# Peptides against a protein of PDB entry 5ONS: the designs that were tried, part 70

Target 1, 181 residues: chain A of PDB entry 5ONS
Amino acid sequence: MFKKFDEKENVSNCIQLKTSVIKGIKNQLIEQFPGIEPWLNQIMPKKDPVKIVRCHEHIEILTVNGELLFFRQREGPFYPTLRLLHKYPFILPHQQVDKGAIKFVLSGANIMCPGLTSPGAKLYPAAVDTIVAIMAEGKQHALCVGVMKMSAEDIEKVNKGIGIENIHYLNDGLWHMKTYK

## One batch from the design tools (peptide; made by RFdiffusion4, then SolubleMPNN)

Design b2_p17_1_s2 (from b2_p17_1, 9 letters changed)
Fold by OpenDDE base, seed 4:
Structure b2_p17_1_s2 (fold): chain B 181 residues (1-181), chain A 17 residues (1-17)
Amino acid sequence: as target 1 above (181 residues)
Amino acid sequence: SVLDEVEKEYKDKQNFA
């Protein structure tokens, strides 16, 4: 989603949200990520304005105090940014790729099944279309946010093709934005 | 900072904890 993304070229505008819209978004975030509920007031304090950064290709980035928290495309589900995920690693279920897959993930490539079933990888139960944090062998922090294109069960059984779609990865265009006020 | 740690962690793709 952000492989060729540049803040100067791809950001259109920034809009401050109404209170009712913020409430709706908070409810959606709790529905998508139940584990975030106790932390949501810390992540999105009531006294702080919530903004949407509108980008090309119908991408929207949710921000508070300049911090990039979540993003979505075409009013689909919200994804946490890696920066938020590093602060709250439990927001997403995890999958772990082997060390050999790291360079490919960091180039924006989708995650192939063998990178999830090989020694050094860890594959946890997850349904198709689940948003997941991608961890790596020998690393402590997530390097990617992805979407399961196959269930964990099917990844193990078939072990061919795209297991997880790469949505947002370390050092992509979204990562390099850092903040937006 | 956490950010500095993450960038350092993935700077060397062959360095593993």
Scores: peptide ipSAE 0.376, ipTM 0.787, DockQ to the pose 0.099
Fold by OpenDDE base, seed 2:
Structure b2_p17_1_s2 (fold): chain B 181 residues (1-181), chain A 17 residues (1-17)
Amino acid sequence: as target 1 above (181 residues)
Amino acid sequence: SVLDEVEKEYKDKQNFA
């Protein structure tokens, strides 16, 4: 989503949200990520305005005090930014790729099944279309936010093709955006 | 900072932490 993204070229505008819209978004976030509920007032304090940065290709980034928190495309599901995920690692279920997959993930490549079933990888139960944090062998922090294109069961059984779609990865255009006020 | 740690952690794509 952000492989060729540049803030200067791909941001269209920024809007401040009304309180009713913010309430709706908060409810959606809790529905998508139930574990975030106790932390949501810390992440999105009531006193702070919530903004959406509108980008090309129907990308929207949810921000509070300039911090990039979540993003979506075409009003689909929200994804946490890696920056937020690093603060709150429990927001997403995890999957772990082996060390050999790191260089490919960081190039924006989708995660192939063998990278999730090989020694050094850790595959946890997850349904298709689940948004997941991608961890790596020997690393402490997530390097990618992805979407399961196969269930964990099917990844193990079939062990061929794309297991997880790479949505947002470390050092992509969204990562380099850092803040937006 | 966490940000600095993450960038350092993945600076070498072939190495473990």
Scores: peptide ipSAE 0.386, ipTM 0.787, DockQ to the pose 0.097
Fold by OpenDDE base, seed 5:
Structure b2_p17_1_s2 (fold): chain B 181 residues (1-181), chain A 17 residues (1-17)
Amino acid sequence: as target 1 above (181 residues)
Amino acid sequence: SVLDEVEKEYKDKQNFA
């Protein structure tokens, strides 16, 4: 989603949200990520304005105090940014790729099944379309936010093709967009 | 910072043998 993203070229505008809209978004976030509920007031304090950075290709980035928190495309599901995920690793279920897959993931490549079933990888139960944090062998922090294209069960059984779609990865255009105030 | 740690962790993109 952000492989060719540049803040100067791909950001259209920034809108400050109304209170009612913020409430709706918070409810949606809790629905998508139930574990975030106790933390949401910390992540999005009531006193702080919430903004949407509107980008090309119908991408929207939710920001508070300049921090990029979540993003979505075409009003689809919200994804946490890696920066937020690093602060709150539990927001997403995890999958772990082997060390060999790291360079490919960091190039924006989708995660292939063998990278999730090989030694050094850890594959946890997850359904298709689940938004997941991609961890890596020997690393502490997520390097990617992805979407399961196959269930964990099918990844193990089929063990070929795209297991997880790479949505947002470390050092992509969104990552380099450190803040937006 | 967390940012510095993450970038440091993934600075080396070499494959693991």
Scores: peptide ipSAE 0.399, ipTM 0.795, DockQ to the pose 0.082
Fold by OpenDDE base, seed 3:
Structure b2_p17_1_s2 (fold): chain B 181 residues (1-181), chain A 17 residues (1-17)
Amino acid sequence: as target 1 above (181 residues)
Amino acid sequence: SVLDEVEKEYKDKQNFA
């Protein structure tokens, strides 16, 4: 989603949201990520304006005090940014790739099934279409936000093809935005 | 900071500590 993304070229505008819209978004975030509920007032304080950065390709980035929190495309589900995920690593279920997959993930490649079933990988139960945090063998922090294209069960059984779609990865265009005010 | 730690951790794409 952000492989060729550049803030200067791909951001269209930024709008401040009304209170009613913010309430709706908060409810949606709790529905998508139930574990975030106790932390949502810290992440999105009631007194602070919430903004949406509108980008090309129908991408929207939710921001508070310049911090990039969540993004979505074409009014689809929200994804946490890696920056938010590093602060609150429990927001998403985890999957772990082996060390050999790191260079490919950081190039924006999708995650193939063998990279999730090897000895250095850790595959946890997850249904298809689940948004997941991608961890790596020997690393502490997530390097990617992805979407399960197969269930964990099918990844183990079939062990061929794309297991997880790479949506947002470390050092992509979204990562390099850092903040937006 | 967390930012500095993450960037250091993945500075070398093939780095394995």
Scores: peptide ipSAE 0.372, ipTM 0.787, DockQ to the pose 0.093

Design b2_p17_1_s3 (from b2_p17_1, 8 letters changed)
Fold by OpenDDE base, seed 2:
Structure b2_p17_1_s3 (fold): chain B 181 residues (1-181), chain A 17 residues (1-17)
Amino acid sequence: as target 1 above (181 residues)
Amino acid sequence: SVLEEVEKEYSSKRNYA
């Protein structure tokens, strides 16, 4: 989503959200990520305005005090940014790729099944379309936010093709935005 | 900081703890 993304070229505008819209978004976030509920007032304090940065390709980034928190495309589900995920690693279920997959993930490549079934990888139960944090062998922090394109069960059985779609990865265009006020 | 740690972790493709 952000492989060739540049803030200067791909941001269109920024809008401040009304209270009712913020409430709706918070409810959606809790629905998508139940574990975030106790932390949501810390992540999105009531006193702070919530903004949406509108980008090309129908990308929207949810921000509070300049921090990039969540993003979505074409009114689809919200994804946490890696920056937020690093602060709250439990927001997403995890999958772990082996060390050999790291270079490919960081280039924006989708995660192939063998990278999730090989020694050094860890594959946890997850259904198709689940948003997941991609961890890596020997690393402590997530390098990617992805979406399961196959169930964990099917990844193990079929063990070929795209297991997880790469949505947002470390050092992509979204990562390099850092903040937006 | 967390940011510094992450950037350090992935500064090399084949650098592991």
Scores: peptide ipSAE 0.450, ipTM 0.819, DockQ to the pose 0.097
Fold by OpenDDE base, seed 3:
Parts: sequence; C-alpha cells; structure tokens
Structure b2_p17_1_s3 (fold): chain B 181 residues (1-181), chain A 17 residues (1-17)
Amino acid sequence: as target 1 above (181 residues)
Amino acid sequence: SVLEEVEKEYSSKRNYA
C-alpha cells in the first residue's frame, strides 16, 4: 500500500474530525481490536483533536497530536501503523516468518507459505482476512502489518503460494512520514 | 527509545543481527 508512497506527492489534505465522528471511529476500533479498549483513552485522549490525513488511492490516516495511529483504504477496516503497534504489540495477533523472509518482507513482498512453515517461523491459528502483526525470527519488533490470504490451517496443509499479504512494512512511505500535524 | 531500537534491529535488510 505504501511501497511508492511519498508524503509530499501523495498527501492531499488533512481534516479535523467532529466529536460524533470520533466516537464512531472509536467504537469501530474496539469492534476490530477488542484488546485495545482499555488503552484507547491513552492512545486517543478525549481532550485531543483527531485528524484524518487524506492521501491518494483513497487512503486515510488517523492521527492524534501528529502521531500516525491507524490507516484505512476505501473506508475498509482500520490497520494500526507499525509505530503504534510497536507501543502496543498486543493489538494484533502475531505470525512469525523465518530469518530468510526478512529481506523480502522489507522490500514489500507478500509472505509466502514456506516462510511461515519452516524452522524459525511460528504460525498461529488465524482465519482468512485477519489483520496480523508479522514478527521475524530473532527479532523483537514487528516488521510488517499484513492480512491473512489463507487460513493458518490451509497454509500448513497447502504450503504453497501467498499466505499473507504485505500491507505496511518498515521503511515504507508510511513509516518515513514519522509524524504529521 | 522504541524507534531507535527498531531502526537498529533492522538497520540492514540483509543483516540478521
């Protein structure tokens, strides 16, 4: 989603949200990520304005005090940014790729099934379309936010093709935005 | 900081550590 993304070229505008809209978004976030509920007031304090950075390709980035928190495309589900995920690693279920897959993931490649079933990888139960944090063998922090294109069960059984779609990864265009006020 | 740790951890796409 952000492989060729540049803040100067791909950001259209930024708008401040009304209180009613913010409430709706918070409810949606709790529905998508139930574990975030106790932390949501810390992540999005009631007194702080919430903004949407509108980008090309129908991408919207939710921000508070310049911090990039979540993003979505075409009003689909919200994804946490890696920056937020590093602060709150439990927001998403995890999958772990082997060390050999790291270079590919960091180039924006989708995660292939063998990279999730090999020694050094860890595959946890997850259904198709689940948003997941991609971890790596020997690393402590997530390097990617992805979406399951196959269930964990099918990844193990078929062990061929794209297991997880790469949505957002370290050093992509979103990562390099850092902050936006 | 977390940012410094992550950037150090993944300083090279081909480096494991």
Scores: peptide ipSAE 0.446, ipTM 0.819, DockQ to the pose 0.091
Fold by OpenDDE base, seed 4:
Structure b2_p17_1_s3 (fold): chain B 181 residues (1-181), chain A 17 residues (1-17)
Amino acid sequence: as target 1 above (181 residues)
Amino acid sequence: SVLEEVEKEYSSKRNYA
């Protein structure tokens, strides 16, 4: 989603959200990520305005005090940014790729099944279309946010093709955006 | 900081913990 993203070229505008819209978004976030509920007031304090940065390709980035928290495309599900995920790593279920897959993930490549079933990888139960944090062998912090294109069961059984779609990865255009006020 | 740790972790493609 952000492989060729540049803040100067791909940001259109920024809008401040109304209280009612913020409430709706918070409810959606809790529905998508139940584990976030106790932390949501810390992540999105009531006193702080919530903004959406509108980008090309119908991408929207949810921000508070300039921090990039979540993003979505075409009003689909919200994804946490890697920066938020690093602070709250429990927001998403995890999958772990082997060390050989790291260079490919960091180039924006989708995650192939063998990178999730090989020695050094860890594959956890997850349904298709689940948003997941991609961990890596020998690393402590997530390098990617992805979406399961196959269930964990099917990844293990079939072990061919795209297991997880790469949505946002370390050092992509969103990562380099850092903050926006 | 967390940011410094992440950048250090992935600064080298062949550096693994």
Scores: peptide ipSAE 0.448, ipTM 0.820, DockQ to the pose 0.097
Fold by OpenDDE base, seed 5:
Structure b2_p17_1_s3 (fold): chain B 181 residues (1-181), chain A 17 residues (1-17)
Amino acid sequence: as target 1 above (181 residues)
Amino acid sequence: SVLEEVEKEYSSKRNYA
């Protein structure tokens, strides 16, 4: 989603959200990520304005105090940014790729099944379309936010093709935005 | 900082066999 994304070229505008809209978004976030509820007031304090950075290709980034928190495309599901995920790693279920997959993930490549079934990888139960945090062997922090294209069960059985779609990864265009004020 | 740690973790261009 952000492989060739550039803040200067791909951001259209920024709008401040009304209170009612913010409430709706918070409810949606809790629905998508139930574990975030106790932390949501810390992540999105009531006293702080919430903004949407509107980008090309119908990408929207939710921000508070310039911090990039969540993003979505075409009013689909919200994804946490890696920066937020690093602070709250429990927001998403995890999958772990082996060391060999790291360079490919960091190039924006989708995650192939062998990278999830090989020694050093850890594959946890997850259904198709689940948004997941991608961890890496020997690393502490997530390097990617992805979506399961196959169930964990099917990844193990088939063990070929795209297991997880790469949505947002370390050092992509969204990562390089850092902040938006 | 967390940011510094993450960037350090993945800064290496080391290739794995």
Scores: peptide ipSAE 0.457, ipTM 0.822, DockQ to the pose 0.078

Design b2_p17_1_s4 (from b2_p17_1, 8 letters changed)
Fold by OpenDDE base, seed 4:
Structure b2_p17_1_s4 (fold): chain B 181 residues (1-181), chain A 17 residues (1-17)
Amino acid sequence: as target 1 above (181 residues)
Amino acid sequence: SVLEEVEKEYKDKRNFA
C-alpha cells in the first residue's frame, strides 16, 4: 500500500474530527481489536484532538498529537501502524517469518507460504482475512502488518503461493512519515 | 527508545541477508 508512497506527493489534506466521529471510530477499533480497549484512552486521550490525514487512493491515516496510529483504505478495516504496533505488540495476532524472508518483506513483497512453514518461522492459527503482525526470526519487533490470504491450516497444507499480503512494512512510505502535526 | 531498538534490529543488512 505504501511502497511508492511519499508524504509530499500523496498527502492531500488533514481534517480534525468531531467528537461523534471519534466515538464511532473508537467503537470500530475496539470491535476490530478487542485487546486495545483498556489502552484506548491512553492511545487516544479525550483531551487531545483526533485528526485524519487524507491521502491519494482513498487512504486515511488516523493521528493524535502528530502520532500516526491507524490507517485504512476506502473506509475499510483499520490497520495499526508499525509505530503503534511496536508500542502495543498484542493488538494483532502474530505470525513469524524465517530470517531468509526478511529482505523480501522489507522490499514490499508478499509473504510466501514457505517463509511461514520453514525452520525459524512460526505459524499460528488464523483465518483468511485476519490482520496480522509479521514477526521475524531473531527479531523482537514486527517488521510488517499483513493480511492472511490463506488460513494457517491451508498455508501448512498447500505450502505454495501467497500466504500473507504485505500491507505496511518497515521503511515504507508510511514509516518514513514519522509524524504529522 | 522503542524506535531506536527497532532501527538497531534491522539496521545491519547482514542480519537478514
Scores: peptide ipSAE 0.436, ipTM 0.833, DockQ to the pose 0.087
Fold by OpenDDE base, seed 5:
Structure b2_p17_1_s4 (fold): chain B 181 residues (1-181), chain A 17 residues (1-17)
Amino acid sequence: as target 1 above (181 residues)
Amino acid sequence: SVLEEVEKEYKDKRNFA
């Protein structure tokens, strides 16, 4: 989603959200990520304005005090940014790729099944379309936010093809955006 | 900081081959 993304070229505008819209978004975030509820007031304090950065290709980035928190495309589900995920790693279920897959993930490549079933990888139960944090062997922090294209069960059984779609990864265009004020 | 740690972890891509 952000492989060739550049803030200067791909951001259209930024709008400040009304209170009612913010409440709706917060409810949606809790629905998508139930574990975030106790932390949401810390992540999105009531006193702080919430903004949406509108980008090309129908991408929207939710921001508070310039911090990029969540993003979505075409009014689909919200994804946490890696920066937020690093602060709150429990927001998403995890999958772990082996060390050999790291360079490919960091190039924006989708995660292939063998990278999730090989020694050093850890595959946890997850259904198709689940948004997941991609961890790496020997690393503490997530390097990617992805979407399960196969269930964990099918990844293990079939062990061929794309297991997880790479949505947002470390050092992509969204990562380099850092902040937006 | 968390950011510094993340950048340190993934700084040298050559070490991940």
Scores: peptide ipSAE 0.439, ipTM 0.831, DockQ to the pose 0.084
Fold by OpenDDE base, seed 2:
Structure b2_p17_1_s4 (fold): chain B 181 residues (1-181), chain A 17 residues (1-17)
Amino acid sequence: as target 1 above (181 residues)
Amino acid sequence: SVLEEVEKEYKDKRNFA
């Protein structure tokens, strides 16, 4: 989603949200990520305005105090940014790729099944379309936010093709955006 | 910081080939 993203070229505008809209978004976030509920007031304090940065390709980034928290495309599901995920790693279920997959993930490549079934990988139960944090063998922090294109069961069974779609990865255009005020 | 740690962990992706 952000492989060729540049803030200067791909941001259209920024709007401050009304209270009612913020409430709706918070409810949606809790629905998508139930574990975030106890932390949501810390992540999105009531006193702080919430903004949406509108980008090309129908990408929207939710921000508070300049911090990029979540993003979505075409009003689809929200994804946490890696920056937020690093602070709250429990927001998403995890999958782990082997060491060999790291270079490909960091180039924006989708994650192939063998990279999730190899000895250095860890595959956890997850349904298709689940948003997941991609961890790597021997690393502490997530390098990617992805979406399951196959269930964990099917990844293990079939072990061919795209297991997880790469949505947002370390050092992509969103990562380099850092903040927006 | 967390940011520094992440950047350190993944500084050179070629080292993980």
Scores: peptide ipSAE 0.439, ipTM 0.833, DockQ to the pose 0.083
Fold by OpenDDE base, seed 3:
Structure b2_p17_1_s4 (fold): chain B 181 residues (1-181), chain A 17 residues (1-17)
Amino acid sequence: as target 1 above (181 residues)
Amino acid sequence: SVLEEVEKEYKDKRNFA
């Protein structure tokens, strides 16, 4: 989603949200990520304005105090940014790729099934279309946010093709935005 | 900081392939 993304060229405008809209978004976030509920007031304090950065290709980034928190495309589900996920790693279920897959993931490549079934990988139960944090063998922090294109069961059984779609990864255009006020 | 740790951990992606 952000492989060729640049803040200078791909951001259109920024809007401040009304209180009622913020409430709706918070409810949606709790529905998508139930574990976030106790932390949501810390992530999005009531006293702080919430803004949406509108980008090309129908991408929207939710921000508070300049921090990039969540993003979505075409009014689909929200994804946490890696920066938020590093602070709250429990927001998403995890999958772990082997060390050989790291270079490919960091280039924006989708995660192939063998990279999730190899000895250095760890595959956890997850349904198709689940948003997941991609971890790596020997690393402490997530390097990617992805979407399951197959269930964990099917990845193990078929072990061929794209297991997880790469949505957002370290050093992509979203990562390099850092902040936006 | 978390940012410093992440950047240090993944500084050169060529070292991990």
Scores: peptide ipSAE 0.435, ipTM 0.831, DockQ to the pose 0.084

Design b2_p17_2_s1 (from b2_p17_2, 6 letters changed)
Fold by OpenDDE base, seed 5:
Structure b2_p17_2_s1 (fold): chain B 181 residues (1-181), chain A 17 residues (1-17)
Amino acid sequence: as target 1 above (181 residues)
Amino acid sequence: MPREVEVTDEEVEAEYA
């Protein structure tokens, strides 16, 4: 989603959301990520305005005080940014790729099944379309936010093709935005 | 639980350098 993304070229505008819209978004976030509920007032304090950075290709980024928190495309599901995920690693279920897959993930490549079934990888139960945090062998922090393109069961059985779609990865265009006020 | 210790950009970037 952000492989060719550049803040200067791909951001259209930024709008401040009304209270009613913020409440609706918070409810959506709780539905997607039930475990976030106790922390949502810390992540999105009531006193702080919530903004949407509108980007090309119908990408929207939720921000609070310049921090990029969540993003979505075409009114689809919300994804947490890597920075938010690093602070709150429990927001997403995890999958772990082997060491050899790291360089490919960091190039924006989708995660192939062998990188999830090989020694050093850890594949946990997950259904198709589940948004997941991608961890790596021997590393402490997530390097990617992805979406299961196959169930964990099918990844193990088929072990060929795209297992997880790469949505947002370390050092992509979104990562390099840092903040937006 | 949230990370009690702040995670910096530099820390994560160095981890994957």
Scores: peptide ipSAE 0.722, ipTM 0.953, DockQ to the pose 0.656
Fold by OpenDDE base, seed 2:
Parts: C-alpha cells; sequence; structure tokens
Structure b2_p17_2_s1 (fold): chain B 181 residues (1-181), chain A 17 residues (1-17)
C-alpha cells in the first residue's frame, strides 16, 4: 500500500473530525480489535482532536496530535501503524517469518507460505482476512502489518503461494511520514 | 500490555539494519 508512497506527492488534504464521527470510529476500532478498548482513552484522549489525512488511492490515515495511529483504504478495515503496534503489540495477533524472509518483506513483497512454515518461523492459528502483526526470527519488534490470504491451517497444508499480503512494512512511505500535524 | 518503555524509531530500524 505504501511501497511508492511519498507524503509530498500523495497527501491530498487533512480534516478534523466531529465528535460524533470520532465516536463512530472508536466503536469500529473496538469491534475490529476488542483488546484495544481499555487503552483507547490514552491512545485517543477525549481532549485531543482527531484528524484524517486523506491520500491518493483512497488511503486515509487517522492521527492524534500528529501521531499516525491507524489507516484504511477505500473505507475498508482499519490497520494500526507499525509505531502504534510497537507500543501496543497485543493489538494484532502475531505471525513470525524466518530470517530469510526479512529482506523480501522489507522490499514490500508478500509473505510466501514457506517463509511461515520453515524452522525459524512461527505460525499461529488465524482465519483468512485476519489482520496480523508480522514478527521475524530473532527480532523483538514487528516489521510489517499484513492480512492473511490463507488460513494458518491452509498455509501449513498447501505450503505454496501467498500466505500473507504485505500491507505496511518498516521503512515504507508511511513509516517515513513519522508525524503529520 | 503496552510496552513499559518507549520504543524509538532508531531502535527498530537498527534491529533490521
Amino acid sequence: as target 1 above (181 residues)
Amino acid sequence: MPREVEVTDEEVEAEYA
């Protein structure tokens, strides 16, 4: 989603959200990520305005005090940014790729099944379309946010093709935005 | 639970350098 993304070229405008819209978004976030509910008040304090940065290709980034928290495309599901995920690693279920897959993930490539079934990888139960945090063998922090294109069971069984779609990865265009205020 | 200490950009970038 952000492989060729540049803030100067791909940001269109920024809007401040009304209170009612913010409430709706918070409810949606809790629906998508139930474990985030106790933490939403510190992630999105009531006293702080919430903004949406509108980008090309129907990408929207939700921000508070300049921090990029979540993003979505074409009014689809919200994804947490890597920075938010690093602070709150429990927001998403995890999957772990082996060392050999790291360089490909960091180039924006989708995660192939063998990178999730090899000895250095760890594959946890997850249904298709689940948004997941991609961890790496021997590393502490997530390098990617992805979407399961196959269930964990099918990845183990078939072990061929795209297992997880790469949505947002370390050092992509979204990562390089850092803040927007 | 959230991280007890702040995670910096430099820390994560260095981890994957």
Scores: peptide ipSAE 0.725, ipTM 0.953, DockQ to the pose 0.658
Fold by OpenDDE base, seed 4:
Structure b2_p17_2_s1 (fold): chain B 181 residues (1-181), chain A 17 residues (1-17)
Amino acid sequence: as target 1 above (181 residues)
Amino acid sequence: MPREVEVTDEEVEAEYA
């Protein structure tokens, strides 16, 4: 989603959200990520305005005090940014790729099944379309936010093709955006 | 649980350098 993203060229505008809209978004976030509920007031304090940075390709980034928290495309599901995920690693279920897959993930490549079934990888139960945090063998912090394109069960059985779509990864265009206030 | 210590960009980038 952000492989060729550049802030100066791909950001269109920024809008401040009404209270009612914020409430709706918070409810949606809790529905998508139930574990976030106890922390949502810390992540999005009531006293702080919530803004949406509107970008090309129908991308919207949810921000509070300049921090990029979540993003979505075409009013689809929200994804947490890597920076938010690093603070709250439990927001997403995890998958772990082996060491060999790291360089490909960091180039924006989708995650192939062998990188999830090989020694050093750890594959946990997850259904198709589940948004997941991509961890890596021997590393502490997530390097990617992805979407399961196959169930964990099918990844193990088929073990061929794209297992997880790479949505947002370390050092992509969104990562380099840093903040937007 | 949330991270007790703030995770810096440099820390994560160094981890994957």
Scores: peptide ipSAE 0.724, ipTM 0.953, DockQ to the pose 0.654
Fold by OpenDDE base, seed 1:
Structure b2_p17_2_s1 (fold): chain B 181 residues (1-181), chain A 17 residues (1-17)
Amino acid sequence: as target 1 above (181 residues)
Amino acid sequence: MPREVEVTDEEVEAEYA
């Protein structure tokens, strides 16, 4: 999503959301990420304005005080930014790629099944379309936010092709955006 | 649980350098 993203070229505008819209988004986030509920007031304090940075390709980034929290495309599901995920690693279920897959993930490549089934990888139960945090063998912090293109079960059985779609990864265009006010 | 200490960009980037 952000492989060719540049803040200067791909951001259209930024709008401040009204209270009713914020409430709707918060409810949506809780439905999507139930574990976030106890922390949502810390992540999105009532006193702080919530903004949406509108980008090309129908990308929207939810921000509070310049911090990029969540993003979505074409009014699809919300994804947490890596920075938010690093603070709250429990927001997403995890999958772990082996060491060999790291360089490919960091180039924006989708995660292939062998990188999830090989020694050093850890594949956890997950259905198709589940948004997941991509961890890596021997590393502490997530390097990628992805979407299961196959179930964990099918990844193990088929073990060929794209297992997880790479949505947002370390050092992509969104990562380089850092903050936006 | 949230991380006890704030994770910096540099820390994560260094981890994957």
Scores: peptide ipSAE 0.726, ipTM 0.954, DockQ to the pose 0.653

